# Peptides against a protein of PDB entry 6DSZ: the designs that were tried, part 8

Target 1, 361 residues: chain A of PDB entry 6DSZ
Amino acid sequence: NYVVTAQKPTAVNGCVTGHFTSAEDLNLLIAKNTRLEIYVVTAEGLRPVKEVGMYGKIAVMELFRPKGESKDLLFILTAKYNACILEYKQSGESIDIITRAHGNVQDRIGRPSETGIIGIIDPECRMIGLRLYDGLFKVIPLDRDNKELKAFNIRLEELHVIDVKFLYGCQAPTICFVYQDPQGRHVKTYEVSLREKEFNKGPWKQENVEAEASMVIAVPEPFGGAIIIGQESITYHNGDKYLAIAPPIIKQSTIVCHNRVDPNGSRYLLGDMEGRLFMLLLEKEEQMDGTVTLKDLRVELLGETSIAECLTYLDNGVVFVGSRLGDSQLVKLNVDSNEQGSYVVAMETFTNLGPIVDMCV

## One batch from the design tools (peptide; made by RFdiffusion4, then SolubleMPNN)

Design b1_p8_4_s3 (from b1_p8_4, 4 letters changed)
Fold by OpenDDE base, seed 2:
Structure b1_p8_4_s3 (fold): chain B 361 residues (1-361), chain A 8 residues (1-8)
Amino acid sequence: as target 1 above (361 residues)
Amino acid sequence: MKLAPLPS
């Protein structure tokens, strides 16, 4: 009986930052297949706090803070459609991960989407949205006292959703999504009515975006709206303002992940399939009435890292590069470039032993 | 260009 000690997974498939352990702690949470790793970000680096085995591959991992919570809660969805909301609880030296709510959100009917599972949380914590199946948008209302995650489906006319986010600053929860039809790719918005369990017309749409538009970034106030990232272009739209750039440097490799640096949405990290790290900058213009509008978009090459599956800005220019294909890294962003023109310095590298080939013989 | 100061 060879007890193959199953090596712990090392490939990162998701990462998030927030205040999960306390209101004051900055955490890094890393998903490695079925494993969740929880760190506190310190001046000395990452301090491990807890490792948690999940009942399946983590497909969605998002931090959110409902009204009246002192710290963030963690939403997890597994590839087998098990959903949970987790809370960190410390009592002296005892550390517990409490399941606040759970449920299975699998449907008996539906085609699983080819682009995989998308899970999003409304910025005002009114609901969780899930794109699991073509032509359906699943909603989980966020109610404080409900230990059972109840979900309902809204029919989505757009069968081929590429990416979806909740917008900021909307009276009702509003989704923005890229979808494909026979005419190309488009952006649309819908308001989500929890009461009526239906979509209402959203504030704006943009038909005929770039053919390879693949990601939506919801931009917080004061800008609002969304950024749409393609292969050749980056576009901004908020209903009133449209702006597009086509920096030649992004054509070389597909952008595959992003992370917001500034709370106000002025800067975003972008990672591509070659391990290039970019900064996307939103240049503001202050109007005479005190309104802030987008003046321009700019992309700057920062340097090279491992190929990011996920990026998280931590603090003080430190970025975690979660990699599935290579070694994960902690990197420092510098204000000044080195002699090679790079703003990136590797601080720590986390060896990726590759996929556990389950040789089911 | 110099990067704008990163959030601390």
Scores: peptide ipSAE 0.029, ipTM 0.740, DockQ to the pose 0.862
Fold by OpenDDE base, seed 3:
Structure b1_p8_4_s3 (fold): chain B 361 residues (1-361), chain A 8 residues (1-8)
Amino acid sequence: as target 1 above (361 residues)
Amino acid sequence: MKLAPLPS
């Protein structure tokens, strides 16, 4: 009797940081194919709390805090279009993951998008947005009393969406997206009407961006707006201000992931296809009226890590590097460089045994 | 939370 120890998946395909177990606990959540691992971040490192099996590959994993919740809830979408909202509940030593809401969001008609599933949450928790199919934007209204996730589609004229985010500080839920047409890549915004179930004209657009523009970062207040990352350029736009940089260092390899460091959006980690870790800095200018505007953008090389599929800043200069192709890492960012000019020190390495073919027996 | 250090 060979006890085939079912080898657990080790390749990371998503990670998020927030307050899922309590309002006070800092958590790291890691998606490894069909598995969700939950950790508490401590001064001694990562403390495992619970591992959860999901009914399919995790395609989207986002923490969000609806108004009047004391801790974050977890939205998960699987590659088979099963959606759920999860809550952590502890009662003494008993730990439960409660399904607050669930639903299947698959459409009978539609072409699955070649760039895969995108899931986003409005910063004010009014809705979840899903780009699943070309020419459709799916909306899940967030209602506290609804155990069944209901969705509707809005038609997008733009068939080839590359990336999409909800913007911060908008009266109505507003999306910003990069799309491709025969003339190139462009950035556009739409307001989402829950009442009318349609798009209204957004606050701004930018036609003819860089041909390889691939990522949108929504910037929180006081800056607002979005960062657009390309192969050769990084741009900022908020409707009133446009700023672009083309640092030569980013041309060497494609940036593939990002994570916000500062709650106010002053700094972001960037990871590229060579495992280089960068800091993107937003330099502020305070106006005489107390308004904060973007003065400049700067990119600095921090060092080298495993090739990141996802990045998440924890605390005290510690970063989790989630890798699909290599070993995942906990790394420390230092103020001073080492003898090699690196600001990055590996603290812990998590061996990736490669893609476990999920032989569901 | 302590913020990540900046490169000098």
Scores: peptide ipSAE 0.029, ipTM 0.704, DockQ to the pose 0.182
Fold by OpenDDE base, seed 4:
Structure b1_p8_4_s3 (fold): chain B 361 residues (1-361), chain A 8 residues (1-8)
Amino acid sequence: as target 1 above (361 residues)
Amino acid sequence: MKLAPLPS
């Protein structure tokens, strides 16, 4: 009986940072296929706390804090459409991951979208949104007492959604998405009515964005609105203000991931397909009435890392680079560049052993 | 250009 100890997956397909173990702990959560790894971020590095096996490949992993919770909860969706909300509980040395709610959100009818599963959470924790199938937007209402994740679909007229996020600072849950039609790519917004189970007209739209616009970043207050990342351009829109930049440096390789550095959305990390790490900066202008508006957008090259599948800023200029194709890294961002002009220093590297090929021998 | 101060 050869017990082939299945090697644990090493390729990272998602990462998120928040306060999952306690209100005070800073955590890094890493998705490696069916495995969730939970770390505490310390001055000495990453301290492992728990590993959790999931009943399927993790497709979505998001932290969120409902009103009245002291710490973050974790939403997970698997590639087989099993959804759960998880809570960390510790009692002395006993660590439990508690399922607060669960459900299967698979539809019997629908074409799975070519761009894969998208899962998003409303910043005010009113709902979870899922783009699983073309022409459908699935809503999971968030209720504290709901142990069963109930979902409903809203028909989406835009059949080819590229990316979608919930916006910040909206009275009603509002999505912003990039979609493609025969005329090109466009940005649109919808309000989501939980009561009527329908879309209402959103606050703004932008037709004819860059042909390769691929990512939406929701910007928190005070700026609000969204950033749209393309191959050649980065644009900002909030309904009142539009700004676009086309820095030549981003044309060399496609930006594939992003992460917010500052809580106010003044800086974002961007990673491209060559492993280049950028900082996107939002320059503010304070008006005489005390309103904050976006003055300018700037992109700075920081250095090179492993090709990021996901990025997360931790603390003190430390960034986790989750890689699927290469080794994952902890890197330090420095204020001053090295002799090569890089602001990035590798602190730790996590070997990626590649895909576990189930060779049935 | 000097990077803006990193959050600590």
Scores: peptide ipSAE 0.028, ipTM 0.721, DockQ to the pose 0.880
Fold by OpenDDE base, seed 5:
Structure b1_p8_4_s3 (fold): chain B 361 residues (1-361), chain A 8 residues (1-8)
Amino acid sequence: as target 1 above (361 residues)
Amino acid sequence: MKLAPLPS
């Protein structure tokens, strides 16, 4: 009997940055199939803190900070629809990951969506939203005293949702989503009523977006609104202002991931299927009344990395490139380009050994 | 957090 010691998974399928271990620590959290790795970001690099085994493949991993929490909590959803909210606790040298809440959010009725699981958190931490099944939006209310994650479904008329986010700066939790119908792809918004457990009309919609519009980015204040990323175009809409760009450089390969750099939503990293790393810039115009409006959108090529499944900005120009298909990397963004015109320097590379082939012998 | 500069 050869006990093949199963190698630990190395392919990254999610990453997030926040303050999970303490209010002061900057953490990188990495999802590798069923494994969660927790690091502290230091001036010297990544310091490993803890590794956690999960009861299934991690499908969603998001940090959030409810009002009155000193540090971030972690929401995880597995591919088997097990949801949990995790808290980091340290007591001297003892490190514990505590389950604050858990539940199974699987429905007995519904078609699993072909584009997979989407999980989002309201910026004001009022709810978690889940797109698991076509024609359904699942809501998990966030209550501090609730150890059991309760969920309810709201029916979506839009059966083919491509991507969905919660918007910032909304009095009620508001989703923005790209959907497809026989006429093409469109953007719509809905307010989510926790009380009535229904959708109300959202602040805006945009019909007939680019046919390959694939991602929604919610933009924080002062801009608000959303960015829609397609194959050929990047658009911004906030209800009052619309702006679109079609930079030829993004047409060469599909953008597949993004991460916000600036807390105010002025810059975003974009990664494509060729491993190109871009910066998306939101140029400001300050009005005489002190209001900030979007003047322009710009895309700049930074350089090349491993093909990103996920990106996260850490600090001081350091970015983690989580790769499923290749090696994950820590990269440095420089002010000046090298001789090849790249602003990206690889600092560290994490070998991806590929898929664990379950040889059922 | 120190933000990366933009490419020039």
Scores: peptide ipSAE 0.029, ipTM 0.723, DockQ to the pose 0.165

Design b1_p8_4_s4 (from b1_p8_4, 5 letters changed)
Fold by OpenDDE base, seed 5:
Structure b1_p8_4_s4 (fold): chain B 361 residues (1-361), chain A 8 residues (1-8)
Amino acid sequence: as target 1 above (361 residues)
Amino acid sequence: MRLPPLPS
């Protein structure tokens, strides 16, 4: 009897950084198919804390901190539409992952979107938004006392959503999304009314963006607004100010992931399909009235890594590069370039053994 | 251009 010990999945399909184990600990959470790995980030590197098996492939993994919580909670959605909110609880040596809320958010009717599952959380923790099916936006209200995740759908007129985020600094929860119609790709905003369970007109829209606009980044205050990333251009819009750049270097390969470096949204990491790592920089201008406005956008090539499925900035210039196609890495960003002009140094590499071929014999 | 210092 050869017990083929099925190797654990090594391909990374998601990663997030936050304070999940405590208010003080910096954590790296890594999704590897059905497995969640929890690390503490230390001066010596990543310390493993817990592995958690999920009842399905992790499709969405987001940390969020509701008002009055001392540490982050974890939202997970599986590919089979099982949703949960998880809390880390330690009592002495006993480590428990508590399910605070759960639910299945599958609809009986709907076309699953070709671009897959998108899950987003309102920065003020009022709701979770899900794009699961074409022409529908699912809302999960966040209520502390509710152990059952209840959801409702709002109809989207825009059938082909490419990406969607919640905006910062909005009185009502407001989404910003890229969508495609027969005329091209466009950006639109909607306010989400929890009371009326409908969309209201958002603060702004931008018709006829770049044809290959693929990602939305919500920018925190003081800038606000959103960054739209395409194949050839990066644009910023906040309802008042518009700015676009078209750096030739980004045309060489499609940007596929991003992560915010600065809490104020001044810098973002960008990864492309060739494993190039970029820094997107937002330059501020302080007006005479004390208002901060965006002056300029810049993109700088940092170096090369494994092809990132996800990126997360940890601390002190350390970045985790989660890779599905190659080895995941911890890399150090340096202020000065090496002899090859790279600002990136690999610190640690995590071997990706590829897909487990479940040969059901 | 020299990259600005990274957050610590």
Scores: peptide ipSAE 0.035, ipTM 0.724, DockQ to the pose 0.816; fails the geometry check
Fold by OpenDDE base, seed 3:
Structure b1_p8_4_s4 (fold): chain B 361 residues (1-361), chain A 8 residues (1-8)
Amino acid sequence: as target 1 above (361 residues)
Amino acid sequence: MRLPPLPS
């Protein structure tokens, strides 16, 4: 009896960092197809805490902290549109992952979007937004006592959304998105009314952005606004200020993922399809009135890693590089470059065995 | 232990 131990998936398709196990613990959560791995980040490295099997491929994984919660909750959406909110509970040595809320958010009518599932959470935890189907934006209100995730749809006039995020510092939940029409790619904003279940006009728009604009990064206060990543350019817009850079180094390969390093949004990691790791820096200018404005954008090449599907900054210059195509890595970012001009040092490598071909014998 | 900030 060869017990073919079904090899666990090793390809990483998502990762997030936060305080899931406690308010004090720093956690790394890794999605590997249907498996969720939970680690505590320690000075000695990653300590495994729990592995959880999900009832489907993880498509969205986001940590969020509603007002009055002592630690982060986890939102998961599967590729089959099963949604849940998970909580970590520990009592002595007993560890439980509790489902606080769940629901199926599949629609009977709609074209699944070609760019896949997008799930986002309002920074003030008022709602979850889902782009699942062309011409629809699904909203899940976040109510504390609701065990059933109820959703409603708002019609989008823009049928081909490329990426979408909630903005920070908005009185009402506000989305910013890149979309494509016959005239090119554009950026638009909408306010989301939970009461009226409709879109209101957002604070700003930018028509005719770069043709290959592919990602939106919502920037926290004090800067606010959004960063738009293209093939040739990186742009910032907040309604009052526009700034664009076109560093030649980013033209060599497409940027495919990003992660915020600083809580105030002053630095972001960027990964491209060649495994190059960049730092995007937002240079601040403090005005005489105490307001902080964006002075400039800068991109620096840090070094090379495995091709990242996802990036997450942990602490102390340590970054987890989640890879689908190669080995995942823990890397250290150094202040000084090595003899080759790299700021990146590999600390640990996690072997990717590739797609498990379930050969049913 | 906070590692030193990356150079800005």
Scores: peptide ipSAE 0.027, ipTM 0.687, DockQ to the pose 0.202; fails the geometry check
Fold by OpenDDE base, seed 1:
Structure b1_p8_4_s4 (fold): chain B 361 residues (1-361), chain A 8 residues (1-8)
Amino acid sequence: as target 1 above (361 residues)
Amino acid sequence: MRLPPLPS
């Protein structure tokens, strides 16, 4: 009996940071195909806590904290449309990952979207939104007592959605999305009515954005609104204020991932297809009435890393670079540049052994 | 500790 020790997947396809094991612990969660790895972030580095096998490739992985929860819960959606909400429980040395809720959210009819699965959570934890199929937005209401993930679809008039996020600071759950039509790419917002199971008009729209606009970042308060990232430009809009920059340095390679550094949305990490790491900075202006507005946007090149599939800021200038194509890394961001002008120092490298061909014999 | 702002 050859126990073929199946090589564990090493390519990273998702990562998130939050407080999953406890309210006090800072965690890094890493998705590697069907495997979930849970770490505690310490002064000495990453401490492994638990590994979990999932029944399918992880397509969405998001942490969220419903009102009254002491720590974050984990939402996972697989490529086969199996959804679950997971909770970490520790009793002495015994560690359990508990399924709080589960369901299959596959539709019998629909064209899978070319841009793949998008999963988002309302910042106030009112719902989960899923873009799985063209012309449909799936809603999973978040209810504490519901062990079954019930979902419904709302029809989208916009058939080709590129990216979508929930906005912050909205009375009703509000999505912001980039879509393409025959006239180009545009940004639109909708309020989501759970009661009526329909879209209402959102607070703003921006027609004719950059032709290659590919990512939406929801900006928390006090700024609010969204950042739209394209091939050549980065734009901010919140309904009242519009600002655009076109730094030449981002034209060299496509930005493919982002992560918020500051809770107030003042800084974001950006990664491109060449492994360049950038900082996007939002400069604030304080008005005489105490209102904070966006003054300017700036992009700074920090250095080079492995090509990021996902980025997550941990703490103290430490960033996890999750890579599918290369080795994943822990990197340190420094205040001062090295002799080569880089602010990035590799702390740890995690070897990627390439795609595990699951030879099911 | 939060990263200090990048030098301008």
Scores: peptide ipSAE 0.029, ipTM 0.730, DockQ to the pose 0.172
Fold by OpenDDE base, seed 4:
Structure b1_p8_4_s4 (fold): chain B 361 residues (1-361), chain A 8 residues (1-8)
Amino acid sequence: as target 1 above (361 residues)
Amino acid sequence: MRLPPLPS
C-alpha cells in the first residue's frame, strides 16, 4: 500500500491581510485549494504560524472585526457551500483555530452562477452576503451569540451579476453590483433589510457602464461610493459625484484583481492578466466646509510580477502576489524606479508546482 | 513621474 503523500497545493486562489493571530500581529492568510496558511509578517519576512486543512476548496476568505472584538475573525466559504467563522487562539505554544460558527448554505433549488461564488462582508459587520445562484442573494446575519450560521435568500431581479460589494458609510447595509442585461452592463445599489428580509432601493444607480465592467471596489470614507473597473475604463460613483478615466495602458490586458493600499482608499493595487502591476490613485480635494471629495483618478504602471490571482498590501511597501498560474511572490514597491522604469523588486518567490491531479488509482 | 510615498 503506497501511501502517496498528496503533495501540498502550491497554487494560490486567495489571500487576505489583517490582525488574525492578535491585535498587534500583522498576518498574511493564503488559500491554496483546501489549505489555509497563516503567516505573521515580520521585518525578516513571512513567519509561518499554522496550516489548516479545510473540508473543501476555499471559495471565499475574508477577515472582519465585529464591534468589541480585539482581533479579526475569519469567514470561509468552501466550494461545497460549507461556511464557517474562525477565531485564532493561542495559549503558550498551543495554537487552536476555533470555529465560532458554522453552517451549510447550499440551496436545493438554484442555478449556480457562471461567474462563481461571491462572498462579501458588510464593513460594519451587520451581515455576510453571498451570490451563489442566479437570481438569489443570500444573507447571513452576524450575531455574536449564534454558533449556527443562519441564512435567508432575497430574490435578486438582476439574474447576471458580475461582481458585488457592500458599500461603506451606509446607515443600512447597502450592496453595489455590476450586472448584465440585454441592454448592456449596469451598476445598481440596494439596501438590505434584515428585518423585512428584502431589498430596498439603494442610494444610486449607473446605467450603461462599459460593456466589459467586471469589478466593483467599495471605497471607504471620506470618499465613499465605488470604483468600477472595466477593460478600457475606470469609473467612480458615490451618488453625488461621477468620474471616469480611460487610460490607454489598461487596454493592453484585462485587470483581474485589486487590493486597497491606504486605509482611506486613496490608493489601490491593480493586477492584469499579463502580470503588470498598477497603482490606482484617488486625488482628494478638500472643500471649504471640510468635506473631502474626489478630484481625479490616475493609473500608474509600477512594474511586472507573476500573474496575480490575488494581491494584498502588507506593510512598508511589501506586497504579496498570490498566483494560480505562476509562482507567488513577495515584492517590494520602491519610491524610485530602477533603470528599466520599474518600481517593483522581487524579494521572495514561492514555487508553484501546478495543479494537483488527484488521480484516484 | 515619481510615485507618492508608500505607506509605512
Scores: peptide ipSAE 0.032, ipTM 0.717, DockQ to the pose 0.892

